Peptides against a protein of PDB entry 3PUK. Designs and how they scored, part 9

Target 1, 227 residues: chain A of PDB entry 3PUK
Amino acid sequence: ERGLKSVVWRKIKTAVFDDCRKEGEWKIMLLDEFTTKLLSSCCKMTDLLEEGITVIENIYKNREPVRQMKALYFISPTPKSVDCFLRDFGSKSEKKYKAAYIYFTDFCPDSLFNKIKASCSKSIRRCKEINISFIPQESQVYTLDVPDAFYYCYSPDPSNASRKEVVMEAMAEQIVTVCATLDENPGVRYKSKPLDNASKLAQLVEKKLEDYYKIDEKGLIKGKTQS

## One batch from the design tools (peptide; aimed at target 1 F107 C108 Y212 E217)

Design b1_p17_2_s1 (made by RFdiffusion4, then SolubleMPNN; from b1_p17_2, 8 letters changed)
Fold by OpenDDE base, seed 2:
Order: C-alpha cells, then structure tokens, then sequence
Structure b1_p17_2_s1 (fold): chain B 227 residues (1-227), chain A 17 residues (1-17)
C-alpha cells in the first residue's frame, strides 16, 4: 500500500522493530499516549506480534515486573514518559524488565537524555530517535500532536505571541518528520488567511527541511519534490 | 545541531554495546 499509514508502518518496522530484533526473543512494548495513537493508526496487534511483541503496556500505568523480558520503549521524549521509564529502571533492586530498548518519536532534549544516561545507562541496550511525530489519518493526511495549537495560533492576545512561536516551531518540526518519513523534500504550499500563521509556518518548515536534508543520512542534497 | 545530536546518540549507543 502506498498510503501514509503504510509508509509510517514501514518506517517503524525498519527503524524500531528491525533495529532491535533478536531471533527467538519476545519483548514487552511500552507505549505512551502518542505512540498508542500512532501504532493504532497504522498497524494491528497481529502486526506487532509478528515483530516479536508479546504484550503492549501503557508506560503511565503501574505494571507488574517481568524481569526476564526485555522491554521496548516506544515513547515520546517528554518528561512524563521519561520519568516513567526512569521509575522502571532507576533502582537496581526494582528493575521491571531485563533491559530496555528506547526509541523516541522525536528529538530528545539534552536535559532528558542526560538524565537517562546518568541513571539508567546500564539497563539500556539501544537508544534511538526515529522522528515520527504525527498520526497518519489518510493516504496523505496526518494529524500533528501539538497541544493547544489551535488556541495559541489563533489567539488575538499579544501575550500569547511567545507561545504561538513555540507551537509553530513544534508544528514545523513535526511536518519535517512527515517529509523525512516520506523521503520527500516538498515545495511548501499554503492558503493565505487574515493571519500570517500559514506563511510563518511555511517558512519554518522550509528552513527545517533545508537543515534536515543538508545533514541527511545519505549526505545527499535532495531537490524539491512535488507531492 | 542535528548532526551533533546524531553523533551524540551514536557515541552513546557504542557505549551501550
């Protein structure tokens, strides 16, 4: 299938499941709110079973230890999710799982990364950022996970200007992850409205795309693609 | 930078092996 959902699934399969695959090994997968939605949008439980996932657990919930099994953390790089991970491995005596593979959906801030490194490095087997911060809805439609985006972007209150910029930055970053996932460098198109939000967002996306492809894995500068 | 981040992660993963 050529749809966005299939592309996202393929990316996750390659970047996460294939990356940590070990023959004959089953893992427990820990998900947060975003990754639960993400996986539910692009795969079935049967697909996860085929990838060696025996059970899916919510990282925010209290869970029984399964000390003989390794855990695959597919989570967003948020303080909440990271804190839950740290609770699972922070104490030598209370490790919930045998080891951890961590896959972040986006850029992990240094503060969080350093916190993980300082406390749980011995329990970690892999730490990777896969840069998928969107939910595929349709073949070419996706939803961004930016809290209160609508409120701040359309707020006429000047006091929200700083927050608006933060939101737009986050949106732009997520859009870039879509492009990266699709292996596209699109020309940015937008509809003009009374507010300059679309233009500002477009500029941010373009800048981030340029930065991304400048340092892409292949070291190749990709031309603009039409999509 | 993104490059620095990738290097950091790569180095970290090497340490984990």
Amino acid sequence: as target 1 above (227 residues)
Amino acid sequence: SLEEQHKKLEEFNKELE
Scores: peptide ipSAE 0.315, ipTM 0.866, DockQ to the pose 0.577
OpenDDE base, seeds 1, 3, 4, 5: peptide ipSAE 0.264, 0.279, 0.305, 0.265; ipTM 0.845, 0.852, 0.863, 0.848

Design b1_p17_2_s2 (made by RFdiffusion4, then SolubleMPNN; from b1_p17_2, 9 letters changed)
Fold by OpenDDE base, seed 4:
Structure b1_p17_2_s2 (fold): chain B 227 residues (1-227), chain A 17 residues (1-17)
Amino acid sequence: as target 1 above (227 residues)
Amino acid sequence: SLEEQYKKLKEFNEELK
């Protein structure tokens, strides 16, 4: 059985590195908090070197321009990460790299996408969503990167209900990305007691899975698999 | 919607080619 880490790495290799690979070309890779964790979980620096990455930098940090090199942005579609990207390419005077390849780990909101398109389109060579928004821990284990998920999901305070919904949606989305990565459309199983959180999450996952596979680039509606 | 996002992304990538 191929471990989840290996599957994730292969997905990244295919979707990101192979997509932008040019023979003899080296790139600087920009990572955010999530993608740093993600890559750390499934590859080594030597692996990245083999993929033509010469330097890895934190997108949140102030960086010196390397104008002769293209940059590979492997980032989450968050305002913070996008804003950092925009600072790198927002103006001719601020252009830090030769060009940008952007790969988002999840669906990029229209607002952010439009902002990028409006300000930096000339500098962008690729912009794709690869839909990997989870961290592989073990062969078949992953963690979700949803801030305060536990707190809000299990909060007895009704005032947190709205946030709970947001968190559950985010969790559901990330679970769907796992399924997509594994190329599975599972039947969702859950334990509803003591709270209905699992049921709600299951419903969200099912809905999102349906939506995902309906709009899959391959146009294939996959049957439910038993997981 | 997800569909709209994919459409926009596809269009954008086509424009970049």
Scores: peptide ipSAE 0.024, ipTM 0.510, DockQ to the pose 0.722
OpenDDE base, seeds 1, 2, 3, 5: peptide ipSAE 0.019, 0.008, 0.017, 0.006; ipTM 0.487, 0.395, 0.465, 0.375; seed 3 fails the geometry check

Design b1_p17_2_s3 (made by RFdiffusion4, then SolubleMPNN; from b1_p17_2, 8 letters changed)
Fold by OpenDDE base, seed 5:
Structure b1_p17_2_s3 (fold): chain B 227 residues (1-227), chain A 17 residues (1-17)
Amino acid sequence: as target 1 above (227 residues)
Amino acid sequence: SLEEQYKKLKEFNKSLE
C-alpha cells in the first residue's frame, strides 16, 4: 500500500531505525505523547521488534534504569520531552541507559539543543531531526498537532492576533513536514475565507517549502508538483 | 534558519564520533 501511513513508516524506518541499527543490538525506545500517536498510527509492535526495539516506554514516566541497553529517543523537541531526556542522562542524575540516540520530530530550538549539548553530549551517539510533525489518518489525510488552532484561527478578536500568527506558523511548518515526507513540492491552493486565514497560511506554506527544498538534506531543488 | 540548523546538527554529530 502506498498510503500516507506506509510512507510515514518508511520514512521513520529509514531516518531513525536504519540510522542507528547495529546488528544483534536491542534498544529501548522512549516516546512522548506525539510520537506515541505517530507510531501507533503507522506501525505495530511487531514492526518495532523487527527494527530491534525490545520495549517502548513513555519518556514522561519514571522508569527503572537499564544501564546495559542503549536508548532510542524518538521525541518532539519540546521542553518537557527534553527535560525528561536530561533527567535520564544529566550530570545530576544517574544514567538510566548505556547511551542515547535522539531523533526529533521537528527542528530543535537552539536553546534546547544547547542545553542538551552542555549536559549530555557524552551520552549521545546520534542526534537528528527527521521532520515528521503530523499524524497520518488515511491515505491522503493527516492531522496537525497545534493546540487551539481552530479557536485562534477563527477568532475575530484582535487581542488574539499574536497567538493566531504563532498558530499559523506552526501549522505551516507541519504541512511542510507532510510535503517533505511525501517528497512533494505542491502548488498551494486555498479557498477564500472571511478572515483571509487560508491565504495567509498558503503564503506561509509556500515560503517554508521554498526554504526547505532549497537547503534539503539531498541538496535537491524541486519544482512545483501536483497534489 | 534551516541551513544553520543543519550545520549545527552536522557539526554536533561529527563531534560525537
Scores: peptide ipSAE 0.173, ipTM 0.786, DockQ to the pose 0.663
OpenDDE base, seeds 1, 2, 3, 4: peptide ipSAE 0.019, 0.006, 0.018, 0.025; ipTM 0.508, 0.363, 0.484, 0.507

Design b1_p17_2_s4 (made by RFdiffusion4, then SolubleMPNN; from b1_p17_2, 7 letters changed)
Fold by OpenDDE base, seed 5:
Structure b1_p17_2_s4 (fold): chain B 227 residues (1-227), chain A 17 residues (1-17)
Amino acid sequence: as target 1 above (227 residues)
Amino acid sequence: SLEEQYKKLKEFNKELE
């Protein structure tokens, strides 16, 4: 058993593949940079075949239409990935696939969500946020995907304060997705010195955990556990 | 807010059904 990798795979299987599974139906799966890494970390191509995926494609690349097949978009809620999706379905005459199932790895901003609704709603069969924004490694180790996190968090330049806050917010979101995936509500521990970055991040994580479990479809409200 | 986004998403999925 591969610890966190198996848990992540199980969550993806349940939240994505089981959610859109139709007996006898094959889909093309579209991945972005993050989800490519994510799936590569926790499954094999044979696993995807068992889940009804015939081919995986990079959403950023130019692709030939396969109009008879439905597409499963497992992507990050970024402007780049969303724009690529919109290109696939934005034109009625140039739809690349029969229909789309969209699964976002994180909360999709209203601006992007509204753009999707306005342009491609008729082509979408499902749109869901599954909240997996980390790469699992061995055991319970994971990697966050926040660009320039180290630079901004440890920058002594006051001009980077706004960017630092954005980075911390993104990190907190990803940590919460780990907790959600593991079905944990941990008591946050941190070292605050020499900078208060850890304390600020901890506060953000705690707040987001509370929000997540409050609005969870399963109605799960868990107390703090050791972490 | 996250709650508002969640609500919007649920509503959208209902419309897709």
Scores: peptide ipSAE 0.032, ipTM 0.652, DockQ to the pose 0.755
OpenDDE base, seeds 1, 2, 3, 4: peptide ipSAE 0.029, 0.025, 0.023, 0.041; ipTM 0.642, 0.581, 0.562, 0.660; seeds 1, 4 fail the geometry check

## One batch from the design tools (peptide; aimed at target 1 F107 C120 R125)

Design b1_p18_1 (made by RFdiffusion4)
Pose (drawn by RFdiffusion4):
Structure b1_p18_1 (pose): chain A 227 residues (1-227), chain P 18 residues (1-18)
Amino acid sequence: as target 1 above (227 residues)
Amino acid sequence: SLEEHAEEIEEFNKEREE
């Protein structure tokens, strides 16, 4: 099947689970708020065992160290989600697991990355960005994770316009992961209609996905595709 | 840049494999 959640599942399995899957052994997977919703969206937690995950746990709440099991961190590049990882490895009195495998849902900010590039320890065996920043609500419908996006798009023009841009970029980069997961590099068009916001956004997506496929690293897609 | 960021990650992973 080619359901939107089937496509995403095929990506997570190959880009995450298979990428650190050691045939004979199992791992503990850690999730933040987003990745929880993402995984609960495209599979049942039963399917995870077959993928080398014996236990899933919330990265937020404190956990008991299992120094003989390797950890699979499947998290977003969020200050909260990352600060929690640094609690397990490096500073201080650490560690909590035998090894660390980090998979970011999206591009990791240099600011956050530096905070873990230091307290790195020999543990962090891998750190990849897989670029999946959306929810496969239905086999043909997707939703983003841009909190309070509607308000910051149609609010007046007061003080909180600086955040509008923050929301506008968050939508743009997050939309780009939708195209990348579908292995599509589509042409961009907007409606040029009420308030003309689709124009500003259409430009951000166009610019960002040009920079994106200048880096992919999957190498499957470059230049505009038939979409 | 994004390209520099991708390269840093590659280098970081390479160091970590060693």
Fold by OpenDDE base, seed 5:
Structure b1_p18_1 (fold): chain B 227 residues (1-227), chain A 18 residues (1-18)
Amino acid sequence: as target 1 above (227 residues)
Amino acid sequence: SLEEHAEEIEEFNKEREE
């Protein structure tokens, strides 16, 4: 077993499945593009069955109502995924499922959270941010879900500077989620040459780590560990 | 703030405790 995959699975099991588990209850699980990849990387369908998931559905697709079953939404906090959720519960039409449990892979912006609250608050049994926004590849390797990260970060074109900053911010956030998942507060090490991108990213990561651990689940500030 | 955000979610969940 690959160590990081096992850690990620354990985190999801604890933070998501155990959190909403009810004896004898089966749920439909709704996934988006990212969480489909995430779960595929760290578990099998048999694992999900053991956690009380009967069917996995793509949140982006049209789905038939299963009004007698509760739905577990494990999704990214994006406008697209949230809008799909709102179509299931926020429309004037009958809700597709009995109720919803929503687990976001990362920080849900207040604007999106407020939109959810305003439209379908009564349909939601739980909403939680679990901070898992990376794909485990190997025991110590993960990939970030940041589109065009390489292109923008390593582009010599100064016109991409603003986009580069946004990408680096997103990368830093996802790196923090890895650290949180591993329960680590690492001392960031990097190679700054030939570009200063690594230094900038390291600074962002360090700042975000500090912010995260100030308000972490344990309410503790952890000391930096050597990586 | 992030703290306020966390508190809001906590309150949201507390209202829905079965």
Scores: peptide ipSAE 0.547, ipTM 0.930, DockQ to the pose 0.715
OpenDDE base, seeds 1, 2, 3, 4: peptide ipSAE 0.542, 0.547, 0.545, 0.546; ipTM 0.928, 0.930, 0.929, 0.929

Design b1_p18_1_s1 (made by RFdiffusion4, then SolubleMPNN; from b1_p18_1, 10 letters changed)
Fold by OpenDDE base, seed 3:
Structure b1_p18_1_s1 (fold): chain B 227 residues (1-227), chain A 18 residues (1-18)
Amino acid sequence: as target 1 above (227 residues)
Amino acid sequence: SLAERVEELKKFNEEAAK
């Protein structure tokens, strides 16, 4: 009944923890709002201890320096989370930790990435984008994290058309991360009544799936699978 | 592009490992 949770945990273990693992080394892990929910949905604290995490800290909170320990940042690529990271290692203040490993849940915008490079590059030992932007539920169920998605998608007000498009794009992106995590390229099926939102979303998903698999590490475009 | 970012991160991580 926890199939998707197990898959997501295995992905995080491989992409994050195994990637930065050093024998005998403990790290402090910094989480934001999204990654707190993500990890809480698919693992226990004991699991994190086994992966070399001694404590978990909220990136948004004011924290005391632990200068002898390295920090593992598992965060979303948002201005808020990035700004908090920059405060930890920026030139304006003494570094809170010995060094940083950064793992973003999604593609980090160029503006934010450039800001990080300009101010904190010397403190970073690893930077990776792991492409997990959903919360797994029981069995094969997942929850999208798109603020006000329902409101804008079903708004009859034409003035919300532009915002609706942005929401659709965000939803499509998160669905693609699910497919990537499951290593599937599904044929998208939908019901579009009474609105055409499902049809539009399906088109966006298909386009993004194509883009993802074109640049897959294997360099191969996978055919559509039945799922 | 995503492809460009992949290469950029590769270079970044290589430098960080030195």
Scores: peptide ipSAE 0.469, ipTM 0.911, DockQ to the pose 0.690
OpenDDE base, seeds 1, 2, 4, 5: peptide ipSAE 0.458, 0.456, 0.459, 0.463; ipTM 0.908, 0.907, 0.909, 0.910

Design b1_p18_1_s2 (made by RFdiffusion4, then SolubleMPNN; from b1_p18_1, 10 letters changed)
Fold by OpenDDE base, seed 3:
Structure b1_p18_1_s2 (fold): chain B 227 residues (1-227), chain A 18 residues (1-18)
Amino acid sequence: as target 1 above (227 residues)
Amino acid sequence: SLKERKEELKKFNEEAKK
C-alpha cells in the first residue's frame, strides 16, 4: 500500500513491534488518547494480532491485573500517561503485568524519565522514543495534535505570547517527525500572515530539522530536498 | 541533549536485558 498511512504503519511496525517481538509471546498493549487515534488511523485490529498483541487497553482506565503477561506501552510522554504507567508498576504489590516495554511517541522530558527510572526501572525491559507525533489523514495529509494551537497562534492578547511560543515549538516538533518519518529534509515554504506565525514556525522547523539530521542514528546529514 | 538521551537509553536498555 502507498501513502502516508502505510509509511506510518511501517515505521511503527519496525520501531515498536519488531523491536520487542519474541516468538510465541503475546503482549497486552496499553494506549493513551493520542496513540489510540494514531493506530486507528493506520492499522486494523487484525494487523495488531499479527504483531502479537492479544488485547488493547486504555492506559487511563482502571484495569485488572494480568500478572503473567508482559505489557507494551505505546504512549505519549505526558504527565498523565506516565502517571498511569507508574500506577501499574509503582509498587511491588501493585504490579499489573509481568514486565513493561515502553515506547514514547516523542522525547520524554527528563523530569518524567527520571521519575520512571526511580520507581519502575526493574520492571522495564525496553524503553524507546520513536518520534511520531502526528495523525495521518490521507496519502499526503496529516493532522498535528497540539491543543489550542489555533487559539494561541491567532490570539491578539499579548498575555498569550509565552504560550504561543510553546505551541509553536510543539507544532514544529511534530512537523519534524513527519519529515523524519518520510525520510525527507524539505525546503520549508510558507505564506506569511500579519502575525508572522508562518515565518516563525518555518524557522523553528528548519532549525529542528537541522538538529535532527545532525544527530540522526545513521550519522548522515541530508541535504534539502525539493518537496 | 538528544544525543545524551540516546546514549542514556542505550545503557538503560542494555541493563534491562540482564
Scores: peptide ipSAE 0.522, ipTM 0.921, DockQ to the pose 0.694
OpenDDE base, seeds 1, 2, 4, 5: peptide ipSAE 0.519, 0.514, 0.520, 0.517; ipTM 0.920, 0.918, 0.921, 0.920

Design b1_p18_1_s3 (made by RFdiffusion4, then SolubleMPNN; from b1_p18_1, 9 letters changed)
Fold by OpenDDE base, seed 3:
Structure b1_p18_1_s3 (fold): chain B 227 residues (1-227), chain A 18 residues (1-18)
Amino acid sequence: as target 1 above (227 residues)
Amino acid sequence: SLKERKEKLKEFNEEAEK
């Protein structure tokens, strides 16, 4: 398969499944709202079976314990998803699975990470950030997942200025994850609007791209690619 | 920084493997 979907799947396969793979071992995979959409966009259940996943479960729902099996949490670093994880492992009596492998789709805030460490560290076998915060739609098309982005970016209400900045920051981060996934450092192009949202977003993206590639896993500074 | 974050997770994972 070709296109962005295949690239995203290969990234997940390498960063998540290969990272925690043990021969002959099956895992239960826990997904949240975003990762459900993400996996649905780039793989089939048969693909997950090949990766040693016996069943997928929604992290937000009540689930029966399966104490003999390890769990793979592929979730967003949000208070909601983290709280659900904590309910699964927060107490000895409530431990639902044998152990946990946690893979966050983005950078996990220190506050949340510390909360996890304080309550569930003994149950965690692996924790990693994979930095995929977008949904692949087509070969070169993706969708950002930033709630209320349209509302705040186009709001004429000055009281929303601070929220607009937060939204743009989140959007910029997600765009950078696309570039990282594709292993590209593109020159940013945009169409300016009266509110100059596109220009501001482009500047944020460029800044974040620079920061990312300066401290990437390979320690390489990549030049701008023409795209 | 990204470097510090990676190191933090590395240390955590190393401890988890023990």
Scores: peptide ipSAE 0.364, ipTM 0.881, DockQ to the pose 0.684
OpenDDE base, seeds 1, 2, 4, 5: peptide ipSAE 0.361, 0.354, 0.355, 0.352; ipTM 0.881, 0.879, 0.879, 0.878; seed 4 fails the geometry check

Design b1_p18_1_s4 (made by RFdiffusion4, then SolubleMPNN; from b1_p18_1, 7 letters changed)
Fold by OpenDDE base, seed 1:
Structure b1_p18_1_s4 (fold): chain B 227 residues (1-227), chain A 18 residues (1-18)
Amino acid sequence: as target 1 above (227 residues)
Amino acid sequence: SLEERKKKLEEFNKEAKE
């Protein structure tokens, strides 16, 4: 059973591939580190071929131009990934691809978005935020992509308190994307620990869920669902 | 906000040409 994986794939198929699909058209897909893991967790290369992807490329690598083909960028909204995109389209005379469809896995900061608009707006046919910032492992298991989360969350050093808070915010945000993907507003369950990190994280998740559904449901808050 | 972000992207996509 692939419950969570199938849900994630369905969302990607609908939000990304169906969104930019053109009959008879093949695209090159550019992936970063996170989206490589994400797609690997929920699909096969054959699935991507069926969605009109001829080749997948690593956005971080130096690639040869394929000027006659459009490119699908499925990337995280990071300075590194955005900079790589800008290198592909920053020069009007030497674009690597015919045009770009950009799908971010999370909210793109205004600074990065504005930078893209200022430099490459004419090359972009679509820009969308998908809000999938987790990796499905099994039918009901997923992992978060927050670097050094374990180190900071379990650090007894008070000097790491500020960084710990930032990490918890990032984790909470990613958990909310899971809930959004599953279309649920779950009750949060946790095991208490001496550092009370689980309780703090739970509170952050609950707050963010409330904010998300208030906006998404036009002020209507969904009842809690089972998780 | 999420709503503001959606509007921003919608406006951007509306201006984009195929």
Scores: peptide ipSAE 0.356, ipTM 0.869, DockQ to the pose 0.610
OpenDDE base, seeds 2, 3, 4, 5: peptide ipSAE 0.349, 0.354, 0.354, 0.349; ipTM 0.869, 0.869, 0.868, 0.868; seed 3 fails the geometry check

Design b1_p18_2 (made by RFdiffusion4)
Pose (drawn by RFdiffusion4):
Structure b1_p18_2 (pose): chain A 227 residues (1-227), chain P 18 residues (1-18)
Amino acid sequence: as target 1 above (227 residues)
Amino acid sequence: ALEEHAEEIKEFNEEREE
């Protein structure tokens, strides 16, 4: 099947689980708020065992160290989600697991990355970005994770316009991961209608996905596709 | 900027494999 959640599942399995899957052994997977919703969206937790995951745990709440099991961190590039990882490895009196495998849902800010590039420890055996920043709500419908996006788009023009841009970029980059997961590099068009915001956004997506496929690394897509 | 970021991550992973 080619359901939107089937496509995403095929990505997670190959880009995450298979990428650190060691046939004979199992791992503990750690999730933040987003990745929980993402995984609950495209599979049952039963399917995870077959993928080398014996236990899933919340990265937020404290956990008991299992120094003989390797950890699979499947998290978003969020300050909170990352600060929690640094609690397990490096500073201080660490560690909590035998090894660390980090998979970011989206591009990791240099700011956050530096905070883990230091307290790195031989543990972190891998750090990849898979670019999946959306929820496959239905086989043909997707939703983003841009908190309070509606308000910061139609609010007046007061002090909180600086956040509007933050929301506008968050939507743009997050939309780009939708195209990348679908292995599409589509042409961009907007409606040029009420308030003309789709124009500003259409430009951000156009610019960002040009920069994106200048890096992919999957090498499957470059230049505009038939979409 | 993104290219530099991708390269840093690649190099970071190579360092970690060693």
Fold by OpenDDE base, seed 5:
Structure b1_p18_2 (fold): chain B 227 residues (1-227), chain A 18 residues (1-18)
Amino acid sequence: as target 1 above (227 residues)
Amino acid sequence: ALEEHAEEIKEFNEEREE
C-alpha cells in the first residue's frame, strides 16, 4: 500500500482497534460520512474482519438493534454524528447495542462531550480522540475534509472573509492531525500568493502544532523537522 | 483549556477501566 495509507491504517489499528480489542469478541462498527471515506482509503473489509469487526453500519441510517453486541463508533465529533450516537444510547428507548466504544477523529468539543456524558455515560466503555481528520490519497498526499475550502479560501469577495477564517481554521486543525498521525512536527513551508491565505494558514498551523505538542501524549515538545 | 479537556477524557476512561 501507499506509504501514507499504511501509516493511517497503522494508526487506526493501534489507536482504535487495539485499544478496544478483546479476544474472541466481535463488534459492530458505526461510521459516518468521513470515516467511511477514511477507512475506504486505507483498508479493506478483510482488514476490518481481522480486527474483530463483523459488520459496518452507517451511523446516519436507521438500524436494527443488535443488543448482544458491542458497538465501535469511529466517527467525527460533529453534532450530526453525535446526535446519531445519542439516538442509539441516549433515548428513553432501549439501547441498540450492548455497549459503545467511541473514537473521535478529532477534538471533541466540550459541549458535545458533556452532552454524551449526560445522556449515555454508562453505556460507554471508552472514549478517545484519535486525531485523524484527513483522507490519504498518495504516499505523501492527503485531502482535507473541509467543505468549500477552495471556494472560500480563494474567493476575492470580502463578504466571505469570516467564512474564510473558519475554513482556514478547520484546515489548520486537520493538517495538525496529519502531523500527529505521522508523529512529526514539521517546519511549515508555503508559497505566498495574493490574499495572503497561505501565510495565514501557515501561522494557524504553527500555532496549533505548538498547542498540540505542548499537551502531547508523550509530554514532549518536539523540535521542528525539515519539511 | 486543552489540558483540562485531556484530563476530562482521561478521567472518563479511568472510571471505566476493567
Scores: peptide ipSAE 0.542, ipTM 0.920, DockQ to the pose 0.659
OpenDDE base, seeds 1, 2, 3, 4: peptide ipSAE 0.538, 0.539, 0.540, 0.540; ipTM 0.919, 0.919, 0.919, 0.920

Design b1_p18_2_s1 (made by RFdiffusion4, then SolubleMPNN; from b1_p18_2, 9 letters changed)
Fold by OpenDDE base, seed 5:
Structure b1_p18_2_s1 (fold): chain B 227 residues (1-227), chain A 18 residues (1-18)
Amino acid sequence: as target 1 above (227 residues)
Amino acid sequence: DLEKRKKELEEFNKEAEE
């Protein structure tokens, strides 16, 4: 079995690099904090070079324009990352790159997506949501990118209930991305805890898995597997 | 919601190619 890192790399290669590949063309790749960690976890710079990436740039930093090259944005659908993208292409006079290929790691909120469409659609050659929102650590271990997850999920304070729900929702989404990446539809199992967080999270994951596979990229409904 | 977005992206990408 391939480790989770290799699976993630394969997914990125197929969903991102193969999707925008042009023969003989080099691209600049723009990464945010999450995707920097993601790629660092599953590939080397040499791998990226083989995929036609000449240089990697941090989307958050001010960058010198390279107007003759197309840019591959592999970023999280966050206001910060999107705003940085918009800064690169929001003005015709300030266009930093020739064109953009945008690949979001997760579902882009309508507000952000609409903002992109309204401001710089003509600069975008491709926009895709690839649904990879986790960091692979080893063959069977991944890290969720959910701030303060432990704090809110295990807080006994009722005042944190709303925040807890948001955090659990985010975790559930990311767990589903793992399953999607591995092409698995697991029967979710959990150990109940006094706060019943595991049960709630499991229910969210199950629901989201169902929703995902009903409308997955392959258009197939997959039976539950044991994982 | 996901289906809607899928269609939107398809349309968006189609327009981008034109």
Scores: peptide ipSAE 0.402, ipTM 0.884, DockQ to the pose 0.779
OpenDDE base, seeds 1, 2, 3, 4: peptide ipSAE 0.391, 0.386, 0.398, 0.400; ipTM 0.881, 0.880, 0.883, 0.883

Design b1_p18_2_s2 (made by RFdiffusion4, then SolubleMPNN; from b1_p18_2, 8 letters changed)
Fold by OpenDDE base, seed 1:
Structure b1_p18_2_s2 (fold): chain B 227 residues (1-227), chain A 18 residues (1-18)
Amino acid sequence: as target 1 above (227 residues)
Amino acid sequence: SLKERVEKLKEFNEEAEK
């Protein structure tokens, strides 16, 4: 029993691998920094082989074309990752792969999504947002991937207030993805600190949870569950 | 909104499958 790790793996398996799997077909999988950590936390290479992945490539690196194979992009919706994808398929005459399946770990901004559609939509067989923006560590432990979160949240400089808010927003979004993955709408608990960051974050999480479950995939409103 | 995003992706995927 791997707890949260098994739940995350099951989510990825159903949302990504089962979604694009074709019997007898192997794919190249492209990962970025976050998804490399994510998959490393919840699966082994042997597991990926069983899901029809022949090789894993880093999206940031220069890669040789494999034009006869389809590519599975499991990436974060960042300008850097998207730009790398666009380099692979932006040229109609020199595509690196046969086609692309794209699975974003979070909501893709409209600007990036529109850029993808405008440049290489014909090469894309699937584009999906799976909403997993956290790293499972242990059965009931996970980490958030928000750069400089500690620095801004605990900065005494009032000039960092706006950046602190942005960081807290990002953290709240990632916490909501954990809840979504676990199919939970928990009551939020926190320890108060002098800067009251925990209270602010809790409020953001609660608000975002409400928004998420109001517009869930099944159109259902889920009440609070035990955390 | 999430709803709008889901709808856009559905439309995109439907076109991609043709």
Scores: peptide ipSAE 0.199, ipTM 0.806, DockQ to the pose 0.728
OpenDDE base, seeds 2, 3, 4, 5: peptide ipSAE 0.192, 0.190, 0.194, 0.194; ipTM 0.803, 0.802, 0.803, 0.804

